# Ledger of designs, part 76: peptides against a protein of PDB entry 7MKK

Target 1, 71 residues: chain A of PDB entry 7MKK
Amino acid sequence: SMKEKVKAKLVEIRKFVPFIRRVRIDFQDTLSKVQGHRLDALVNLLDREDVSMSSLNKIEVIIDKLRTRFN

## One batch from the design tools (peptide; made by RFdiffusion4, then SolubleMPNN)

Design b2_p26_2_s1 (from b2_p26_2, 10 letters changed)
Fold by OpenDDE base, seed 4:
Structure b2_p26_2_s1 (fold): chain B 71 residues (1-71), chain A 26 residues (1-26)
Amino acid sequence: as target 1 above (71 residues)
Amino acid sequence: MLTEEEEEELIELLDELFEEEKKALE
């Protein structure tokens, strides 16, 4: 079902939450206030259970960009 | 550190995402 697909995708995306938190901390001195806030908001969004598949796909793109630059 | 172009791309992606989520919370 779509619900099962969303749950599976969310589990996979959440594996990167520790990475996002590390980026936020390790680059805190070089991140703007806005960038830091957006990273915090991204982590908070991934703590939710009601994130759509569309949102999860967008988040995946964002995480891939972060991984390319910060890992 | 991100280039100006990479920062702009990230900002656009994040803004799009958060505007959609904001609407879902209304």
Scores: peptide ipSAE 0.093, ipTM 0.599, DockQ to the pose 0.608
Fold by OpenDDE base, seed 3:
Structure b2_p26_2_s1 (fold): chain B 71 residues (1-71), chain A 26 residues (1-26)
Amino acid sequence: as target 1 above (71 residues)
Amino acid sequence: MLTEEEEEELIELLDELFEEEKKALE
C-alpha cells in the first residue's frame, strides 16, 4: 500500500538523521543561524509520522545535496 | 503539527541553504 511505501521510505531516509545532525554540529561555525535552524527543522520533520511521499522524495534530494557538499 | 503546505515550505527553505552557499562562492 501507499502507507507501507511511505513508511519504508521514511525508514530509509531516517538512516541519514545522524549524518544531518553531524553536519549541523561539525559545520556550526560555518553555517549561518538560519542554515543551522533549517537543518534542525529537517531533523524534526523526519521525526514525524505524517510526512507525504512527495515531501520524502524532496528530502531525499536535499540529503543527496548535503552528502555532496559536506561529505 | 505542520500541514503538508508548511512541510513544503520547509523543504523550499532547505533548498535556499545551498543557494546561499553557492552565492557566497561566486
Scores: peptide ipSAE 0.088, ipTM 0.607, DockQ to the pose 0.080
Fold by OpenDDE base, seed 5:
Structure b2_p26_2_s1 (fold): chain B 71 residues (1-71), chain A 26 residues (1-26)
Amino acid sequence: as target 1 above (71 residues)
Amino acid sequence: MLTEEEEEELIELLDELFEEEKKALE
């Protein structure tokens, strides 16, 4: 079901939360205040259970960009 | 708690993290 797909996607995306937090810390002096705030907000968003599949797909794109730039 | 609309707005704002890089490739 779509509900099961969303749950599975959320579990997969949440695996990157430690990475996002690490980027936030390691590049704290390089990131602007707004960029740092957005990363914090991204982590907080991923703590929610009501994130849609559409949102999760967009978040995946953001994480891929982060990986390309910071990994 | 953010609404779905506020969540989408947040995601759109996160794209600005790489806006300068995107512009450099255009």
Scores: peptide ipSAE 0.091, ipTM 0.605, DockQ to the pose 0.081
Fold by OpenDDE base, seed 2:
Structure b2_p26_2_s1 (fold): chain B 71 residues (1-71), chain A 26 residues (1-26)
Amino acid sequence: as target 1 above (71 residues)
Amino acid sequence: MLTEEEEEELIELLDELFEEEKKALE
């Protein structure tokens, strides 16, 4: 079902939460206040159970951008 | 570290995402 696909995608995307948290901490001194706040908000968003597939796909793009810039 | 342009792009993308989620939950 679509619900099962969303849950599976959410599980995969949540694997990047530790990475996002690491970026937030490792670059805390160089990140702007807004960048730090947005990263915190992104982690909080991924803690929800009601994120749509569309949103999860957008979040994946965001995470790829973060990986490119902060790896 | 992000350039100013890359930071703006990321902020805009995050803002779009959060506004969509906010509307979906209202």
Scores: peptide ipSAE 0.091, ipTM 0.601, DockQ to the pose 0.672

Design b2_p26_2_s2 (from b2_p26_2, 11 letters changed)
Fold by OpenDDE base, seed 3:
Structure b2_p26_2_s2 (fold): chain B 71 residues (1-71), chain A 26 residues (1-26)
Amino acid sequence: as target 1 above (71 residues)
Amino acid sequence: MLTKEEEEELIKLLDELFKEEEEARK
């Protein structure tokens, strides 16, 4: 079901939360306050249980961009 | 707690962030 797919996708995306937190800290001095806030908001969003598949797919693209830029 | 609209806005803002970073590095 779509519900089960959403749960599975959320579990997979959450594996990158430690990475996102580390990016936020490691680059804190180079990121603007707005950029830092966006990363904090991304982590907070992933703490929720009611994230849609559409949002999760977009977040995956964002995480891929983070991985490309920040290794 | 974010609304659905706020969640979509966040995603758009993050996309803009990476676009800005790409242009700033060129």
Scores: peptide ipSAE 0.144, ipTM 0.634, DockQ to the pose 0.081; fails the geometry check
Fold by OpenDDE base, seed 5:
Order: C-alpha cells, then structure tokens, then sequence
Structure b2_p26_2_s2 (fold): chain B 71 residues (1-71), chain A 26 residues (1-26)
C-alpha cells in the first residue's frame, strides 16, 4: 500500500539523519546561521511520522546534494 | 564547502520543502 511505501521510505531516509547532523556540526564554521538552521529543521522534520511521500522524495534530492558535496 | 551556486540550489530545495510541509499542516 501507499502507506507502507511511505513508512519504508521514511525508514530509509532516516538512515541519513546522522549524516545530516555531521554536516551541520563539522561544517558549522563554514555554514551560515541560516543554513545551519535549515539543516536542523530538516532533522526535526524527519523525526515526524506524518511526512508525505512527496516531501520524502524532495528530502532525498536534498540528501543527494549534500552527499555529493559532503562525502 | 558549498559553492555559492550550490548553496543557492540547496536553499531553494529546502525552502520548497518547508513551504510544502507548512501548507500540508495548516
């Protein structure tokens, strides 16, 4: 079901939360305050259980961009 | 470190994301 797909996608995306946190902290000196806040907000969003598939797909794109730059 | 171009792209993606979430939860 779509609900099951959303749950599975959320589980997969959440695997990158530690990575996002590392980006936030390791590059704190190079990130603007606004960028840091956005990353914190992204982590907080992923703590929610009501994230849509649309949002999860967008988050995946964001994570891919981060991974490309912050491997 | 992100280039200026990369930062702009990331900002746009994040802003779009949070706009969608805000609209969905209002």
Amino acid sequence: as target 1 above (71 residues)
Amino acid sequence: MLTKEEEEELIKLLDELFKEEEEARK
Scores: peptide ipSAE 0.187, ipTM 0.699, DockQ to the pose 0.726
Fold by OpenDDE base, seed 2:
Structure b2_p26_2_s2 (fold): chain B 71 residues (1-71), chain A 26 residues (1-26)
Amino acid sequence: as target 1 above (71 residues)
Amino acid sequence: MLTKEEEEELIKLLDELFKEEEEARK
């Protein structure tokens, strides 16, 4: 079902939460206040259970961009 | 570190995401 697919995708995307937290902390001195706030909000979003598949796909793109810049 | 352009792109993507989430949750 779509519900099961969303749940599975969410589990996979959540594996990147530690990475997002690392970016937030390791580069804290170089991040703007806006960047830091957006990263915190992204982590908080991934703590929710009602994230749509559309949003999860967009989050995946965002994470890929972060990985490109921060390894 | 992100360039100014890269930061702007990231912020735009995140803003779009959060707008979509807000609409989805009513």
Scores: peptide ipSAE 0.187, ipTM 0.698, DockQ to the pose 0.752
Fold by OpenDDE base, seed 1:
Structure b2_p26_2_s2 (fold): chain B 71 residues (1-71), chain A 26 residues (1-26)
Amino acid sequence: as target 1 above (71 residues)
Amino acid sequence: MLTKEEEEELIKLLDELFKEEEEARK
């Protein structure tokens, strides 16, 4: 079901929360305030259970860009 | 480290994400 797909996607995306936190902290001195706030908000969003598949797909794109640039 | 252009792109993507989330929760 779509509900099951969303839950599965959320589980997969949540695997990157530690990475996002690492980016936030390790690069804190080089990140702008707005960048830091956006990353914090992203982590907070992933704490929710009502995130849509559309949003999860967008988050995946964001994470891919972060992984490429903060490798 | 992000370039200036990459930073701007990331911010835009995040803003679009949160706009969509806001609309979805209305």
Scores: peptide ipSAE 0.188, ipTM 0.699, DockQ to the pose 0.837

Design b2_p26_2_s3 (from b2_p26_2, 13 letters changed)
Fold by OpenDDE base, seed 4:
Order: sequence, then structure tokens, then C-alpha cells
Structure b2_p26_2_s3 (fold): chain B 71 residues (1-71), chain A 26 residues (1-26)
Amino acid sequence: as target 1 above (71 residues)
Amino acid sequence: MLSEEERQELIELLDELFEEEKRDLA
């Protein structure tokens, strides 16, 4: 079901939470204040259970961009 | 290190994401 697909996607995306936290901290002096705040919010968003597939797909794109720029 | 353009792109992507989330929860 779509619900099961969302749950599976969320589990996979959550594997990158430690990476996002590392970017937030390791590059704190490079990131703007607003970027840091948004990364914190992104981590908090991934703690939720009611995230849509559309949002998860967008988050995946963001993570891919972070990986390209930061490792 | 992110360029100014890359920084702005990330901010815009995050803004769009969070606005969409607000709509999803409404």
C-alpha cells in the first residue's frame, strides 16, 4: 500500500539524519544562520510520522545536494 | 563550501518543503 511505501521511504531517509546533523555542526561557521536553522528544522521534520511521500521525495533531493557539496 | 548561489538554492528548497508540509497538515 501507499502507506507502507511511505513508511519504508521514511525509514530509508532517516538513515541520513546523522549525516545532516554532522553537516549542521561541522560546517556551522560556513553555513548561514538561516541554513543552520533550516537544517535543524529538517531533522525535526524527519522525526514526524505524518510526512507525505511528496515531502520525502523533496527531502531526498535535498540530501543528495548536501552529499554532493559536503561528501 | 557552498557558494552564495548554492546557499540560496538550499534555502529555497527548504522553504518550499516546509510550506508544502503546512498544507499537508492543514
Scores: peptide ipSAE 0.079, ipTM 0.601, DockQ to the pose 0.864; fails the geometry check
Fold by OpenDDE base, seed 5:
Structure b2_p26_2_s3 (fold): chain B 71 residues (1-71), chain A 26 residues (1-26)
Amino acid sequence: as target 1 above (71 residues)
Amino acid sequence: MLSEEERQELIELLDELFEEEKRDLA
């Protein structure tokens, strides 16, 4: 079911929460207030159970791009 | 640590990505 797929995707995406938190802290002095808030909001969103598949796919893209730039 | 070039690239990326998606994510 779609519900099961969403939960599976959410589990995978949540593995990157520590990474997102590290980005937020490591760049705290260089990020704008808006950018910092966006990363905080992203982490908070992943604590929810009602995230759509479309949102999770977008989050995955963001995480992948962040990882690329950090390498 | 990221180089200055990589840091600037990340900052620009964050601006681009979140401007497009912020309504759906936050």
Scores: peptide ipSAE 0.069, ipTM 0.595, DockQ to the pose 0.265
Fold by OpenDDE base, seed 3:
Structure b2_p26_2_s3 (fold): chain B 71 residues (1-71), chain A 26 residues (1-26)
Amino acid sequence: as target 1 above (71 residues)
Amino acid sequence: MLSEEERQELIELLDELFEEEKRDLA
């Protein structure tokens, strides 16, 4: 079901939360305040349970770009 | 708590962030 797919997707995306936190800390002197805030907000968004599949798909693209740029 | 519109705005802003030219971070 779509509901089960959403739960599974959220679990998979949350696996990258430690990575996002590491980027936020490791590059905090290089990132602007706005960029740092956006990374914090991304982590906070992923702590929620009511995230749609559409949002999760977009977040996955962002994380892929993050990995390409910072790892 | 973020509304759906605020969540979408955040996603768009984050996407824009990574369209910027790569910087020398090493």
Scores: peptide ipSAE 0.093, ipTM 0.603, DockQ to the pose 0.078
Fold by OpenDDE base, seed 1:
Structure b2_p26_2_s3 (fold): chain B 71 residues (1-71), chain A 26 residues (1-26)
Amino acid sequence: as target 1 above (71 residues)
Amino acid sequence: MLSEEERQELIELLDELFEEEKRDLA
Protein backbone atom coordinates (compact mmCIF):
# COMPACT_ATOMS: atom_id res chain seq x y z
CA SER B 1 0.00 0.00 0.00
CA MET B 2 0.97 3.63 -0.33
CA LYS B 3 1.05 3.88 3.44
CA GLU B 4 3.57 1.06 3.60
CA LYS B 5 5.67 2.69 0.90
CA VAL B 6 5.72 5.96 2.81
CA LYS B 7 6.79 4.19 5.98
CA ALA B 8 9.54 2.33 4.16
CA LYS B 9 10.81 5.53 2.54
CA LEU B 10 10.78 7.32 5.87
CA VAL B 11 12.83 4.53 7.45
CA GLU B 12 15.40 4.79 4.67
CA ILE B 13 15.68 8.57 4.89
CA ARG B 14 15.95 8.48 8.68
CA LYS B 15 19.18 6.53 8.25
CA PHE B 16 20.76 9.85 7.31
CA VAL B 17 19.77 11.65 10.51
CA PRO B 18 23.11 10.83 12.16
CA PHE B 19 24.88 12.26 9.11
CA ILE B 20 22.85 15.46 9.25
CA ARG B 21 23.65 15.81 12.94
CA ARG B 22 27.34 15.30 12.20
CA VAL B 23 27.27 18.04 9.58
CA ARG B 24 25.49 20.31 12.03
CA ILE B 25 28.12 19.80 14.70
CA ASP B 26 31.33 19.33 12.70
CA PHE B 27 30.73 22.41 10.59
CA GLN B 28 29.05 24.52 13.24
CA ASP B 29 31.81 27.12 13.13
CA THR B 30 31.56 27.50 9.36
CA LEU B 31 27.77 27.43 9.13
CA SER B 32 25.69 30.51 9.69
CA LYS B 33 23.09 30.46 12.44
CA VAL B 34 20.33 30.23 9.88
CA GLN B 35 22.04 27.31 8.13
CA GLY B 36 22.35 25.49 11.42
CA HIS B 37 18.73 26.15 12.19
CA ARG B 38 17.72 24.76 8.82
CA LEU B 39 19.59 21.54 9.51
CA ASP B 40 17.91 21.25 12.89
CA ALA B 41 14.56 21.80 11.25
CA LEU B 42 15.32 19.07 8.72
CA VAL B 43 16.03 16.58 11.51
CA ASN B 44 12.84 17.61 13.28
CA LEU B 45 10.85 17.15 10.09
CA LEU B 46 12.16 13.60 9.74
CA ASP B 47 10.94 12.83 13.26
CA ARG B 48 7.33 13.28 12.12
CA GLU B 49 5.01 10.43 11.15
CA ASP B 50 2.80 12.44 8.79
CA VAL B 51 5.33 13.21 6.06
CA SER B 52 4.03 12.68 2.53
CA MET B 53 5.86 10.77 -0.16
CA SER B 54 6.35 13.97 -2.14
CA SER B 55 7.95 15.63 0.86
CA LEU B 56 10.18 12.62 1.46
CA ASN B 57 11.36 12.72 -2.14
CA LYS B 58 12.24 16.38 -1.81
CA ILE B 59 14.05 15.70 1.46
CA GLU B 60 16.04 12.96 -0.23
CA VAL B 61 17.27 15.46 -2.81
CA ILE B 62 18.33 17.80 -0.02
CA ILE B 63 20.21 15.01 1.72
CA ASP B 64 21.98 14.17 -1.53
CA LYS B 65 23.07 17.79 -1.80
CA LEU B 66 24.36 17.66 1.76
CA ARG B 67 26.31 14.51 1.01
CA THR B 68 27.87 16.10 -2.05
CA ARG B 69 28.81 19.29 -0.24
CA PHE B 70 29.90 17.93 3.13
CA ASN B 71 30.98 14.39 2.15
CA MET A 1 2.60 20.44 13.84
CA LEU A 2 3.85 21.87 10.56
CA SER A 3 1.23 22.61 7.95
CA GLU A 4 1.86 21.72 4.34
CA GLU A 5 2.59 25.37 3.70
CA GLU A 6 5.16 25.46 6.48
CA ARG A 7 6.71 22.25 5.16
CA GLN A 8 7.11 23.73 1.69
CA GLU A 9 8.65 26.85 3.18
CA LEU A 10 11.18 24.71 5.02
CA ILE A 11 12.09 22.85 1.85
CA GLU A 12 12.58 26.11 0.01
CA LEU A 13 14.75 27.47 2.79
CA LEU A 14 16.84 24.32 2.69
CA ASP A 15 17.28 24.73 -1.06
CA GLU A 16 18.65 28.20 -0.44
CA LEU A 17 21.30 26.63 1.76
CA PHE A 18 22.92 25.34 -1.40
CA GLU A 19 22.62 28.56 -3.40
CA GLU A 20 20.22 27.04 -5.87
CA GLU A 21 17.14 28.57 -7.37
CA LYS A 22 13.82 27.41 -6.05
CA ARG A 23 12.35 24.66 -8.19
CA ASP A 24 9.87 21.84 -8.00
CA LEU A 25 11.83 18.77 -6.93
CA ALA A 26 8.82 16.47 -7.06
Scores: peptide ipSAE 0.092, ipTM 0.633, DockQ to the pose 0.083

Design b2_p26_2_s4 (from b2_p26_2, 14 letters changed)
Fold by OpenDDE base, seed 5:
Structure b2_p26_2_s4 (fold): chain B 71 residues (1-71), chain A 26 residues (1-26)
Amino acid sequence: as target 1 above (71 residues)
Amino acid sequence: MLSKEEEEDLIKELDELFEEHKKDLE
């Protein structure tokens, strides 16, 4: 079901929460306030259970971009 | 505290920022 797919995707995406938090801290001095706030919001969103598949797909792309930018 | 919608909007803005600077992120 779609619900099962969303749950599975969320589990996989949540594996990157520690990475996002590390980026937020390690680059705190170089990130703008807005960028830092966006990363905080991203982590907070992933703590929720009602995230759509569309949002999760976009988040996955963002995480990939973060990995590219911040190694 | 931001709502879910507000957080998603910020993520959208972050995504747009990354797209605007795609070449810089290569």
Scores: peptide ipSAE 0.075, ipTM 0.606, DockQ to the pose 0.068
Fold by OpenDDE base, seed 2:
Structure b2_p26_2_s4 (fold): chain B 71 residues (1-71), chain A 26 residues (1-26)
Amino acid sequence: as target 1 above (71 residues)
Amino acid sequence: MLSKEEEEDLIKELDELFEEHKKDLE
């Protein structure tokens, strides 16, 4: 079901939460307040249980961009 | 605390931000 797919996708994407947190901390001095807040919001969003598949797909793209720039 | 919708909007903004700063970020 779509519900099961969303749950599985969420579990996989949540594996990157530590990475996102690390980016937030490692680059804290270079990030603007807004940029830092956006990263915090990204982590918070992934803590929710009602994230849609569409959102998760977009988040995955964001994480890929983060990994490319902040590997 | 931001709502889900507000946080999702920030994801869009973050995407745009990273695209704008693509050559400056690394």
Scores: peptide ipSAE 0.073, ipTM 0.606, DockQ to the pose 0.084
Fold by OpenDDE base, seed 1:
Structure b2_p26_2_s4 (fold): chain B 71 residues (1-71), chain A 26 residues (1-26)
Amino acid sequence: as target 1 above (71 residues)
Amino acid sequence: MLSKEEEEDLIKELDELFEEHKKDLE
């Protein structure tokens, strides 16, 4: 079901929370307050249970871009 | 470790993505 797919994807995306936090910390001195807040908001969003598949897909794009560049 | 240029590129990309999806991420 769609509900099951959402839950499964949420579990997978949540695996990247530590990575997002690493980005947040590593670039803390360079990021503006707004940019830092955005990363924090991203993590907070992933802590919710009512995240839609649409949102998760968008988050995945962001994470993929971060992963590509964060080496 | 990212170079300064790579860091700047990442920040720009992040800003663009968040602006594009701000309604869903805020």
Scores: peptide ipSAE 0.099, ipTM 0.628, DockQ to the pose 0.256
Fold by OpenDDE base, seed 3:
Structure b2_p26_2_s4 (fold): chain B 71 residues (1-71), chain A 26 residues (1-26)
Amino acid sequence: as target 1 above (71 residues)
Amino acid sequence: MLSKEEEEDLIKELDELFEEHKKDLE
């Protein structure tokens, strides 16, 4: 079901939360307050239980770009 | 605390933001 797919996707994306937190801290002096806040919001969004598949797919693309640039 | 919608709006902008600032962040 779509519900089960969302749960599985959320579990997989949450594995990158520690990475996102590290990016936020490692580049804190380089990032603007707004940029830092957006990374915080990304982590906060992934802490929710009601994230849609559409949002999760977009988040995955963003995380991939973060990994390319910051990892 | 941001609403879910506000957080999603920030995520929508994040991708473009990092493209625009790629050289500054590397």
Scores: peptide ipSAE 0.073, ipTM 0.603, DockQ to the pose 0.064

Design b2_p26_3_s1 (from b2_p26_3, 9 letters changed)
Fold by OpenDDE base, seed 5:
Structure b2_p26_3_s1 (fold): chain B 71 residues (1-71), chain A 26 residues (1-26)
Amino acid sequence: as target 1 above (71 residues)
Amino acid sequence: SAEEEKERKELLELLDELFEEEEKAK
């Protein structure tokens, strides 16, 4: 079911929360205010249970781009 | 570089799209 797929996707995406937090901290001085705010908000968003599959797919793309830029 | 700026812009656009959708859904 879509419900089960969402739960599975959320579990996988949450594995990158420590990475996102690390990017936010390590590059705090080089990130713009908007970038820093968005990363903080992204971490907070992933604490929620009501994240849609559409949002999770977008978050996955964002994480991939972060990995490309920040290792 | 121009490439780095393009990538940064794309990332910001994706973040904006994400949170605009989340706020609209409320």
Scores: peptide ipSAE 0.209, ipTM 0.714, DockQ to the pose 0.778
Fold by OpenDDE base, seed 2:
Structure b2_p26_3_s1 (fold): chain B 71 residues (1-71), chain A 26 residues (1-26)
Amino acid sequence: as target 1 above (71 residues)
Amino acid sequence: SAEEEKERKELLELLDELFEEEEKAK
């Protein structure tokens, strides 16, 4: 089902929560307030169970961009 | 660099788009 696919995708995306937290802390002094707030909000969003597949796909792109810049 | 700033802007735009969509979904 779509619900099960969403749950599976969420599990995979959540593997990057520690990475996002590390980016938030390691670059805290260079991130703008809005960037820091958005990263915090992104982590909080991933704690939810009602995230759509569309949002999860976008989050994956965001994580890829973060990895490109911060890895 | 200009390239880094472009990438930063793109990332911020993606984040904004994401949260705008999440707010609309509420």
Scores: peptide ipSAE 0.211, ipTM 0.717, DockQ to the pose 0.780; fails the geometry check
Fold by OpenDDE base, seed 4:
Structure b2_p26_3_s1 (fold): chain B 71 residues (1-71), chain A 26 residues (1-26)
Amino acid sequence: as target 1 above (71 residues)
Amino acid sequence: SAEEEKERKELLELLDELFEEEEKAK
């Protein structure tokens, strides 16, 4: 079901929360204030259980971009 | 570099799009 797919995707995306936190901290002096705030908000968003598949797919793209830029 | 600035801008745009979508879902 779509519900189960969303649940599975959320579990997979949440595996990157520690990475997002590390990017936020390790590059705190490099990131703009708005970027830092958005990363904090992204982590908070992933604490929710009512995130849509569309949003989760966008988050996956964002994480991919972060991995590329911040190694 | 120009490439880094472009990628930075793209990331911010993606984040903005994400949170706009979340606001619309409320």
Scores: peptide ipSAE 0.210, ipTM 0.718, DockQ to the pose 0.893
Fold by OpenDDE base, seed 1:
Structure b2_p26_3_s1 (fold): chain B 71 residues (1-71), chain A 26 residues (1-26)
Amino acid sequence: as target 1 above (71 residues)
Amino acid sequence: SAEEEKERKELLELLDELFEEEEKAK
């Protein structure tokens, strides 16, 4: 079901929360305030259970871009 | 570099779009 797909996607995306936190902290001095705020908000968003598949797909793209920049 | 700044802006735009959608979904 779509609900199960969303749950599975959320579980997979949540695996990157430690990475996002590492980016936030390790590069704090080079991140702008808005970037830092957005990363914090992104982590908070992933704590929710009502995140849509659309949002999860966008988050995946964001994570991919973060992985490219912060290798 | 110009490329790095472009990528940064694109990332920020994606983040903005994400949170705009989240607010709209409320």
Scores: peptide ipSAE 0.208, ipTM 0.715, DockQ to the pose 0.826

Design b2_p26_3_s2 (from b2_p26_3, 9 letters changed)
Fold by OpenDDE base, seed 2:
Structure b2_p26_3_s2 (fold): chain B 71 residues (1-71), chain A 26 residues (1-26)
Amino acid sequence: as target 1 above (71 residues)
Amino acid sequence: SSEEEKEDKELLELLDELFKEEEEAK
């Protein structure tokens, strides 16, 4: 089902949560307060169970951008 | 819910703005 596909994608995306947390901490002195807050919000979003497939695909793009900028 | 969908959309837009700022600062 679509619900099962979403959950599978969520599990895949959640593998990057430790990376996002590391960026938040390792670059805390470089990031503005707003940027830090946004990264925290991203982690919190991925802790939810009701994220749509479209949102997860967008989050994947965001994570790719983070990886480009922060290794 | 519709409210949650709007909140999620706003969050993603804010994250997009984050990377726009990073590119402009580079």
Scores: peptide ipSAE 0.269, ipTM 0.724, DockQ to the pose 0.067
Fold by OpenDDE base, seed 1:
Structure b2_p26_3_s2 (fold): chain B 71 residues (1-71), chain A 26 residues (1-26)
Amino acid sequence: as target 1 above (71 residues)
Amino acid sequence: SSEEEKEDKELLELLDELFKEEEEAK
């Protein structure tokens, strides 16, 4: 079902939550307050159970950008 | 909810802008 597909995608994306948190902390001194809050919001969004497939696809793009810019 | 959908969209757009700015700053 679509619900099952979304849940599976969410599980995949959530694997990057620890990475996002590390970026938030490791670069805290170089990130602006707004940038830090955006990363926090991203983590909080992924903590929800009702994220749509379209949102998850966009979040995947964001995570790819994070991986490119932040080691 | 409709409010959550709107909030999620705005958040993702802001994050996209963030990373676009990072690319332009290189």
Scores: peptide ipSAE 0.268, ipTM 0.725, DockQ to the pose 0.091
Fold by OpenDDE base, seed 5:
Structure b2_p26_3_s2 (fold): chain B 71 residues (1-71), chain A 26 residues (1-26)
Amino acid sequence: as target 1 above (71 residues)
Amino acid sequence: SSEEEKEDKELLELLDELFKEEEEAK
């Protein structure tokens, strides 16, 4: 079901939370205050249970960009 | 809720803009 797919996608995306937190800390001196706040907000968003599939797909794109730039 | 959905959308748009600016700064 779509509900199960969303749940599975959320689990997969949440695997990157430690990476996002690491980027936030490791590159704190490089990141602007705004960029740091954006990363914090992204982590907080992923802690929610009511994230839609469309949102998860967009978050995946963001994470891919982070991985390309920061590791 | 609809409000939460709007907040999430705004957040994602801001993040997209962030990375766009980074690409333009290269």
Scores: peptide ipSAE 0.271, ipTM 0.724, DockQ to the pose 0.091
Fold by OpenDDE base, seed 3:
Structure b2_p26_3_s2 (fold): chain B 71 residues (1-71), chain A 26 residues (1-26)
Amino acid sequence: as target 1 above (71 residues)
Amino acid sequence: SSEEEKEDKELLELLDELFKEEEEAK
């Protein structure tokens, strides 16, 4: 079901939360205040249980960009 | 909720803008 797919996607995306937190801290001196805030908000969003599949798919793309830029 | 959906959309737009700036800085 779509509900099960959303839950599975959320679990997979949450595996990258530690990475996002590391980027936020490790690059704090090179990130602007706005960029740092955006990363914090992204982590906070992923703490929710009611994120849509549409949002999760977009977040996955964002995480891929983060991995490319800040790996 | 509809308010949460709006907030989520704004967050994603801001993140898109973040990466646009990063690509332009290369």
Scores: peptide ipSAE 0.269, ipTM 0.726, DockQ to the pose 0.091

Design b2_p26_3_s3 (from b2_p26_3, 9 letters changed)
Fold by OpenDDE base, seed 1:
Structure b2_p26_3_s3 (fold): chain B 71 residues (1-71), chain A 26 residues (1-26)
Amino acid sequence: as target 1 above (71 residues)
Amino acid sequence: DEEKKKEEEELLKLLDELFKEEEEDK
């Protein structure tokens, strides 16, 4: 079902939460306050269970950009 | 919740542009 697909995608995306937290902390001195806040908000968003597949796909792209920039 | 959905959309836009230089509107 679509619900099962969303849950599976969410589980996969959540694997990157530790990475996002690490970026937030390790680069805190170089990130602006606004950038840091937005990363915090991303982590908080991934704690939710009602995120759509569309949003999860967008989040995946964002994480890929973070990975490219921060290894 | 439509308001939360709008906030989520805005957040995702901002995150996608997180490291894009603000185009100086000259």
Scores: peptide ipSAE 0.531, ipTM 0.849, DockQ to the pose 0.092
Fold by OpenDDE base, seed 4:
Structure b2_p26_3_s3 (fold): chain B 71 residues (1-71), chain A 26 residues (1-26)
Amino acid sequence: as target 1 above (71 residues)
Amino acid sequence: DEEKKKEEEELLKLLDELFKEEEEDK
């Protein structure tokens, strides 16, 4: 079902939460306050169970951009 | 909640553009 697909995607995306947290902390001195806050908000968003597939796909793109920039 | 969904979409847009200003400064 679509619900099961969303749950599976969420599990996969959540594997990158430690990476996002590390970017937030390791580069805190080079990030603006607003950039840091947005990364914190991303982590908080991934704690939710009601994230849509559309949002998860967008988050995946964002994580790919972070990976490209931050190793 | 529709308002929360709009806030989420705005956040995702801002995150997608997180480093655009830095790229313009290079």
Scores: peptide ipSAE 0.532, ipTM 0.849, DockQ to the pose 0.090
Fold by OpenDDE base, seed 5:
Structure b2_p26_3_s3 (fold): chain B 71 residues (1-71), chain A 26 residues (1-26)
Amino acid sequence: as target 1 above (71 residues)
Amino acid sequence: DEEKKKEEEELLKLLDELFKEEEEDK
């Protein structure tokens, strides 16, 4: 079902939370305060259970951009 | 919550453009 697909997608995306936290801390000196705040907000968003499939797909693209820039 | 959904969509837009200004300066 769509509900099961959303849950599976959320589980997969949450695997990148430690990576996002590491980027936020390891590159804190090169990130602006607003950039750091937005990364913190992304981590907080992924703690929620009610994120839509549309949002999860957008988050996946954002994580791919972070991986390209920060390994 | 519609307001929470709008805030989420705005955040995702801002994150998608997280390094836009830095790329324009290079």
Scores: peptide ipSAE 0.531, ipTM 0.849, DockQ to the pose 0.090
Fold by OpenDDE base, seed 2:
Structure b2_p26_3_s3 (fold): chain B 71 residues (1-71), chain A 26 residues (1-26)
Amino acid sequence: as target 1 above (71 residues)
Amino acid sequence: DEEKKKEEEELLKLLDELFKEEEEDK
């Protein structure tokens, strides 16, 4: 079912939450306040259980961009 | 909740451009 697929995708995307948190902390001095706030908001979004598949796919692209920039 | 969905969509748009240089609107 779509619900099961979303749940599975959410589990996979949540594996990157520690990475996002580390980016936020390790680069706090180089990130703007706005950038830091948006990263915090991303982490908070991933704590939710009602994120759509469309949003999860977009988040995956964003995480890929972060990984490219921050290793 | 449509309001929450809109807020989420806006956040995702902003995150997609997180490191793009913002041109100052004159």
Scores: peptide ipSAE 0.531, ipTM 0.849, DockQ to the pose 0.093

